Peptides against a protein of PDB entry 8OXM. Designs and how they scored, part 228

Target 1, 371 residues: chain A of PDB entry 8OXM
Amino acid sequence: FKAEFRLAGGVNLPKIIDCVGSDGKERRQLVKGRDDLRQDAVMQQVFQMCNTLLQRNTETRKRKLTICTYKVVPLSQRSGVLEWCTGTVPIGEFLVNNEDGAHKRYRPNDFSAFQCQKKMMEVQKKSFEEKYEVFMDVCQNFQPVFRYFCMEKFLDPAIWFEKRLAYTRSVATSSIVGYILGLGDRHVQNILINEQSAELVHIDLGVAFEQGKILPTPETVPFRLTRDIVDGMGITGVEGVFRRCCEKTMEVMRNSQETLLTIVEVLLYDPLFDWTMNPLKALYLQQRPEDETELHPTLNADDQECKRNLSDIDQSFNKVAERVLMRLQEKLKGVEEGTVLSVGGQVNLLIQQAIDPKNLSRLFPGWKAWV

## One batch from the design tools (peptide; made by RFdiffusion4, then SolubleMPNN)

Design b2_p22_4_s4 (from b2_p22_4, 16 letters changed)
Fold by OpenDDE base, seed 5:
Structure b2_p22_4_s4 (fold): chain B 371 residues (1-371), chain A 22 residues (1-22)
Amino acid sequence: as target 1 above (371 residues)
Amino acid sequence: MTPLERRNENIIKNLEEALKKL
């Protein structure tokens, strides 16, 4: 290892370390402290399995439909090593960086990212109607710019077109796989884009199996398909390539029902894998950026004295695991709101739910649904 | 322990020691 480290930005100040392998190659690694990477490691294994299923099917293989994966090595319940995704940037860093973000560069007369966030925070505790009206005002004065990512990175027109297609395919594959697994917390810092491939890398997989629905502000969309995400696809938006890639991914997932259920069952009953949302994790994920100064809950280890009878904890856990498996089985059968849908019908419903301004306006302001 | 598991264990130890120095 090199003696020097760099800080990655963010609350937990993850450390970027460089290591020289026995092969003489330098490899960057991200060391997270105060974070349980076991859920990330498990979700990466499930993504590798989904990739294996997608490679077996001729139509998904021809389209190169894959979810990007990275290596995770959990070290303890509070530390681990991540493969540093070299040549990736958070979509939030590109779009809404305070100094040089794409919205500020291409739309200097629009609302600032700070003004948008402030307006949505002011209505956070208001009615759904008031949230919707303010969200529509924000959207009118904050126009999408993510098309410029591929235009800045890929100057050759043929390469530009190929990379925009790779992006659209990556969004489609990760959206459907993420929906099947109930992946939440898809804010703009938890989605990286590769500057060479234009493919997405989903990080911080700590909200899965629809546990985002039990947050203090529940998640109301199946995946991130916001205006900037759609703008990156170009003039066709969600139509054509994106929709067809979603349908082909969903066909493979539904046809692999038994395999997916068996694997998720093994994971849900693994005593080393805590996927359940606890109240402290729920509070942490929806903390206000302004409240970050005072409430470090010193999680003193001593508040483990909720001696709920071990029997009642185990029975409650098993009931939640059964409910998650039942909902996964429904998704893989195309059961939505008590109705059995075709693959095209199910994908259409999910797209409509993900782009609906009424659903987007109800999300936690930290999710940045206007981006 | 596979050679990969031993390598991971040595990476773990070196990282825990690096984290204790911080």
Scores: peptide ipSAE 0.000, ipTM 0.331, DockQ to the pose 0.027
Fold by OpenDDE base, seed 1:
Structure b2_p22_4_s4 (fold): chain B 371 residues (1-371), chain A 22 residues (1-22)
Amino acid sequence: as target 1 above (371 residues)
Amino acid sequence: MTPLERRNENIIKNLEEALKKL
């Protein structure tokens, strides 16, 4: 390892380190402390399995449908090493960076990202009607600009068109796989875009199996399909390529139900893998910018072994795992709201749920559903 | 301990010692 490190920013201050391999190659790595990377590692294994299923099917293989993966090496319950996603940028950094963000560059007369966040935070405890009205006002005064990512990076029209298609396919594949695994909405900093391929890389997979629905502000969308995410697809938006790629991905997932259920069952019952939402994790994921000042948790983890009766914990855990497996089985059968849907019907419902301004207005404002 | 387990333990230990110095 080199003696120098850089900070990647963010609350956990992950350390960027450069490592020289035994092959003489330099490899950049991200070291996270105070974070459990076991969930990320497990989700990457499930993504690799989904990619194997997508490569076996002729229709998804011809479309090059894949979810981007990265290497995760958990080192302890609170530390690990991530592969550095070289040549990627967070979509949030490109879109809403305070200095050089695409919204500020292309829409200088629109609301600032800070003004949008402030307006939505002010109504966070208000009615759904008040949230919807303020969200619509924010959306009118904060117009999407993500189309400019491909236009800035790919000057040749034929390359630009190819990369926009690669982006659209990547969003479709990750949205459907993410829905099946219950990843829900994704913070804009936890979606990276590759500057060469235009493919998305989803990072920080700490919410899975619909655990976003049990947050203090529950998720209301099956995946992130906000206005900027759609704008990156170009003039057809969610129609045509995106819809067809979602349908073909969903078809492969549904036809692979037994394999998916068996693997997720093994993971849900692994005593080394805690995927459940705990109150501290829920608070951390939905912290207000104002609350960052006081909670230095001096968690003196005094190991007060609350001898919670092991039997009652195990029974409660098993009932949560069973409910997750039942819901996964429903998704893979096309059961939505008690009705069996075709692949096209299910994909249509999910797209409509993901783009509905009423659902988007109800999301946690910290996740910036207007971006 | 396999040679892989021993390598992982040494990597963990070196990273924990590096993290304690930071």
Scores: peptide ipSAE 0.000, ipTM 0.315, DockQ to the pose 0.027
Fold by OpenDDE base, seed 4:
Structure b2_p22_4_s4 (fold): chain B 371 residues (1-371), chain A 22 residues (1-22)
Amino acid sequence: as target 1 above (371 residues)
Amino acid sequence: MTPLERRNENIIKNLEEALKKL
């Protein structure tokens, strides 16, 4: 390893280290020291399996439908090494960086990202109607700009068009795979975009199997399909390429139901894989940036008092795992709200749910559903 | 060295030892 490291920022202060391999190649690594990377590692394995299914199908292979993966090496329950996704940027950094974000550059008269966040935080505890009204005001005064990512990076019109299609396919694949696995909404810092391929890389996979629905502010969308995510697809938005790629991905997932159920069953019952949402993790994921000063996670929860009978813990865990498997089976059968939908009907419902301003307005304001 | 810096050195050291075993 090189003796020098950089900080990647954020609460956990992950360290960027450079290592020279036995092949003489320099490789950048991200070291996390206060994070359980086991869930990330497991989800990367599931994504690799989904990619194998997508590559076996002629329709999805021809469309180059894939979910981007990265290497994760858990070292302990609270530390590990990640492959640094070289040539990627968080979409949140591109869009809403306070210094030189695309919203500030292209829409200087719109609300600042801070003003939008403040307005939505002020209504966080209010009615759904008040949240919706303020969300619509924010959306009116904060117009999408993510179309400019491909325009800035790809000056040749033919390359630009190809990369916009690659982006749209990447969003479609990750959205449907993410829905099947119950990843829910994704914070804008947890979605990287590759500056060369325009493909998305989803990082920090700490919410899976619809556990976002049991957060203090429940998730209301099947995946992130916010206005900027849609704007990056260009003038067709969710229509045409995106919809067709979602349908083709969903067809492969539904036709692979037995394989996916078997894989997820093994993972849900793995005693080394804690996928359940605990109250401390839930609080951490929905903390205000202003509250970061006092909550040192003294995860010195003395393990002593919750000798709940091993039997009651196991029964509660098994019931949650069974419910997750049942819901996964429903998704793979196209069962939505007690009705069996076609692939096109299911994909249409999911798109409508994901873009609905009423659903978006109910999300946790920290995840910036207006971006 | 802050307690954070010492914890950080121990993480790096444990990482270097783990990576020597791979």
Scores: peptide ipSAE 0.000, ipTM 0.297, DockQ to the pose 0.029
Fold by OpenDDE base, seed 3:
Structure b2_p22_4_s4 (fold): chain B 371 residues (1-371), chain A 22 residues (1-22)
Amino acid sequence: as target 1 above (371 residues)
Amino acid sequence: MTPLERRNENIIKNLEEALKKL
């Protein structure tokens, strides 16, 4: 380790440390305190297994379908070391940075990111109809610009085209695997883009197994497929490469159902793996001030000793775990709303749900569904 | 080896043993 550290900012003041490996290579690491990285570590292992399944299949291997993973080393229930995702930027930082954001640069006459957020916060407690109307007004006056990411980073046309395909494949793979695992909290700061590969890196995996649906403002989309996410794919949008990569990923997941169920079962019944949404975490996730992306609720394990009888907790937990496994099995069978769908039918339904402005307008304003 | 490292190794080992049976 080098003797010096930097602060990354945020309320938890994570420490950036530089490490020299036994190979003589410098590696930057992020040391988080007051955060439980066990869920991130577990989800990274699940992503590595999904990548193994995708590499075994000829059609997904040929397409280089993979989820970007990073190393997580939990040190305690409240501390760990993350691999620093060098050469990545949050998509929110590129799109909606207050000074130099792509929306401000390419669409200077549109609403500011702040104006959009304010309008959606004003209607947060209103009817779904009022939320939808304001969301449509925001969308009309805040047009997508994420196509410019690849255009700025990749000046050679052949490289630009290759990187746009890599991006589209990364979105497809992470969207389908994220849906199968019920990954939530996919706001614009929890999705990084690699400036060299154009691949996405999903961070902060603390909302999984559809626990986003039990938030005070429930998540209404299967994954992030907002207008900027689609704009980054170029002129074909969700059609062609994206849809086909989703279908091929879903085919591999459905054909691997027994493996995926066995793995998730072991994880759900691990007494150390707290994947359940608790009220304090739920409040924290939906009371975030704009700039406090890095507060994890230090749930003092000590304050949740409301003496519920251990037997009633275990029975309630087991019923929730069983329900999660049943829903995972349904997804892997293509069961949506009691109907068995083909891979193409299931992927089509998920795309339609993810792009539906009625679903997007109902999300928590901090998710920034207009971006 | 901390109690946490032993537990992570046991989880990994159980996952690897489950993966070898598949």
Scores: peptide ipSAE 0.006, ipTM 0.394, DockQ to the pose 0.021

Design b2_p22_5_s1 (from b2_p22_5, 11 letters changed)
Fold by OpenDDE base, seed 3:
Structure b2_p22_5_s1 (fold): chain B 371 residues (1-371), chain A 22 residues (1-22)
Amino acid sequence: as target 1 above (371 residues)
Amino acid sequence: TEEALKEFAEKRYKELLELLEK
């Protein structure tokens, strides 16, 4: 270990530690505190399994459809070492950094990221209609710029084109697999982009199995397909490459139903894998600036669990696990809102839900749905 | 121990791979 560490941005102030391996290679490691890195480790294993399924299929293999994975070494229930994804940047840091973000550089007359956040926070407790109106005003005065990521990094036109395709494929694969697994909390700091490959790396995988829908402000989108995410795909947007890659990914997932159900069942009943949403985690994910003052460190997680009878906990847990498995089975059958859809119909519905400004306007302001 | 957790993770990963090869 080097004596010097850097703080990564984020609520838990993760420490970036440079480690020299026994092989003499320097490896960056992210030490997260208070996060259950076992959830990240388990979800990385699931992503590796999904990648194996995608590599077996000729159509997805030909398109190089993969989810980027990283190594996780859980040290405890509340600590561990993540292999830091070297050469990655959070999309939020590129887009909305206060000093030199792409929105400020390319759109200096638009609203600042702070002004957008402030406007959406002011309406957070308001009606859905008021949230929608303010969201549309924010969107009109905060135009997408993520197309410039590939243009800045890849000056050769042929390389630029290939990297934009790699990006679009990565968004498609991670969006569909993320939807199947019910991956939530896809804010702009939990999605990294590789500066060399243009592929996305999803981090902080603690909100899974649609547990984002039971947050105080429920998640209303199946995945992040916001205006900047779409802008990075170039002129075709969600049409052409993205849609086709989503359909081919969904086809592989649906054809792998039994395997995916078996995997998820083993994980849901793993006593070491706490995938359930708890009130402390919900408060942490949707903390308001006003609530920062009252979080005395003294809420021992131990005291509230002790009072539910073991039998009532077990029955309630089993019912939630069964519901998650049933919903996963529905997704893998193409059942949406009680209707069986084709792969193309299901993918179309998911895209429409993800880009709907009514759904986006209802998200927690910290998710930054205008980005 | 860190080693026991690594061995457990490697063993479980191997068991999951063997389930995928069937």
Scores: peptide ipSAE 0.007, ipTM 0.396, DockQ to the pose 0.020
Fold by OpenDDE base, seed 1:
Structure b2_p22_5_s1 (fold): chain B 371 residues (1-371), chain A 22 residues (1-22)
Amino acid sequence: as target 1 above (371 residues)
Amino acid sequence: TEEALKEFAEKRYKELLELLEK
């Protein structure tokens, strides 16, 4: 290991460590020190299974619809080595880096990312109407720039067009599979983009099975489809390629209902897979930067074996697991808000929910819904 | 151990793949 480390983007600020292997090759490794990498490992396995389903279907195979996966080697409950996704950058780093971020470069007269965050944090405890008004002001003064990613990386027009399509397909596949698995909104630092393929890699999968809806500030979108995410698709936005790829992905997921239910059932009842939201995890995910300074000393308190009375906890756990399975079954049947929708109707509803500025304005400001 | 966790993850991955092959 080199003595030097870099911070990767992300809520958990994972450390990138350069390792020299016994073969003399330098390998970048991402070391997470606070996250349960078991959840990431399990979710990568589920993504590989979804990829297998997508490869079996002729229409999704022809479109090369896949979720990018990474290797996770869990070392402990709180530590592991991720195979660093070489040639990837966090979308958040590209967009809102304070030094050279694309918003600062292309829109120097817009609000800074910090000004946007401050404005949204000031209204965090206010009404939904006040949040919406401030969010619209922020959005008006912080215009999307993610189109420039493909333009900077791919100078050849034919390559640029192909990579923009690859990006759009990657967003569609990850959005629909992410919705089925209940990953919810993703912080922009937890979405990596491959600088060669323009495909997305989702990291830090610590919120699954709609557990984002039970956070202190509940999630209001099915997946991240913010203005910059849409801007990266180019002039057609969510129409055309994105919509069609979502529909074809959803069709495969719905037609694989029994398989997906069986997989998720096995995972939900796995005693080694802690998918449940706990108060400490909820606090960590929605902690304000100001609150980080106070909680550092108290988390060293002994893991008192809370002798969780086995009987009452098992019943509460089983009820949550059953609710997750029921909601998964509804999604796979196209049941939204008590109504059975076609694949096209369901995908349309999800897109509309994800791009609605009223839903985006209600998200936790730390997740930067204006980006 | 790290190896036991890896073997367990690999075993589960195989079991899950076998469920997809049926």
Scores: peptide ipSAE 0.013, ipTM 0.453, DockQ to the pose 0.021
Fold by OpenDDE base, seed 4:
Structure b2_p22_5_s1 (fold): chain B 371 residues (1-371), chain A 22 residues (1-22)
Amino acid sequence: as target 1 above (371 residues)
Amino acid sequence: TEEALKEFAEKRYKELLELLEK
């Protein structure tokens, strides 16, 4: 390891360290302290399985539909080494960095990211109607700019077009796989974009199996398809390539129902894989920036040996696991709201749900649904 | 036991990987 490290930002101040492998190659490593990387490791394995299914199918293989994966080495329950996605940037850093973010550069007269955050935090405890009105005001005064990512990185028009297509395919694959796995909405700092491939890398997979729906502010979208995410696809938005890639991914997922159910069943009953939402995790995921200062000392989660009476927890756990499996089976059958949909119908519903300003306005303001 | 469930999960995961590599 090199003696120098960089901070990647975030609450746990993960350290980016350069290491030289036994092959003499320098690799960047992210050392997360205090984060449970086990969930990330398991979800990367599931993504690899989904990628295998996608590579077996001729239509998804021809489209190069893959979910990007990274290597995770858990060192403990609270530490691990990630193979840092070299040449990636968080989409949130590109879009809403305080100094040089794309919104500030391309839309200097729009609301600042802070003003948007403040306005949405002020209505956090208000009605859905008030949230919607303020969200629409924020959106009107904070116009999408993510199209400029590919334009800045890829100056050649042919390369630019290819990379925008790669981005669109990556969003489609990750959205549908993410929906099947119940990843829900993803914080903008937990979506990396590769500066060379324009593909997305999803990190910090602490919410899976629709556990985001049981948060104090429940998730209301099947995946992140915010205005900036859509803007990166270019003028066609969600139509054409994105929709077709979603449909082809969903076809493979639905046709792999038995395999996916078996995989997820094994994972749900893995005693090492704590996928369940707990109150402390829920609080951590939906903390206010102001509350960060006080809660740092009390995450001594060591002392509550809650002697979870094995019997009552086993029944509650089994019921949650069964419900997750049932919902996964419904998704893989195209059952939405009690109706069996075609792949095209299901994908259309999911896209409409994901882009609906009413759903977006109800999200936790900390996740910045206007970005 | 937690260990037996772990060993079962690891074994089944390996079997699933082998099924996916075929």
Scores: peptide ipSAE 0.011, ipTM 0.416, DockQ to the pose 0.022
Fold by OpenDDE base, seed 2:
Structure b2_p22_5_s1 (fold): chain B 371 residues (1-371), chain A 22 residues (1-22)
Amino acid sequence: as target 1 above (371 residues)
Amino acid sequence: TEEALKEFAEKRYKELLELLEK
């Protein structure tokens, strides 16, 4: 370890530590404090397993369908070493940085990211109709620009085309696997893009197994497929490569039903894997910037009174785990809304749900559904 | 300890891989 550290940006001020490996290579490591990296570590293992399934299938292997993974070494319940994905940037940093974000650079006459956030926060407690109207106004005055990421990074036209395809494949694979695992909290800071590969790296994997649906503002989309995410695919949008890669990923997941159920069952009953949503975690994920000041450190949750009878907690936990397994089995059978769908039908429904402005307008404003 | 958590994570990863090979 070098004695020098750099601060990474963001609320949690993660420390970037340069480490010399046993191979003599310098590696940047992100030391996250306060976050339970055990969830990220377990979900990275699940992604590696999904990648193994995708590599076994000829059609997904030929398409190079993979979820980008990173090394996580949990050190404690509140600390761990994350291999910093060198040469990645949060999509939010590229798109909506206050100084030089792509929206400001390419669309200087559109609403600012702050104006969009403010408008959506003002209607947060309003009707779905009012949220939809304001979301449509925001979308009209905040046009997508993520196409410029690949255009800025890849000047050679042949490289640009291949990188745009790599991006589209990465979005497709992560969207379908993320849906199967019920991955939530896919805001623009939890999705990194690799500046060399154009592949996405999903971070902060603490909302899994559809626990985003039990948030105070429930998640209404199966994955992030917002206008900028689609714009990064170029002129084809969600059609062609994206749809076909989703279908091929879903086919592998459905054909791996028994394996995926067994893996998820073992994880759900692992006492070291806290996948359940708790009120404090829910508050943290959906706190307002204004509410950051009121989190007095005095929530010493006295560990004493949450001695709910161990039996009642265990019964409640078991019922939630059973429901998660049942819903996972439904997804892997193609059961959506009580009907059995083909792979193409299921993927089509998920795409339509993810791009629906009505669903997007209902999300928590911090998710930035207009980006 | 950091080493014990790493060893646990590696063991758990190996167990999960063995479940995929069945």
Scores: peptide ipSAE 0.008, ipTM 0.439, DockQ to the pose 0.022

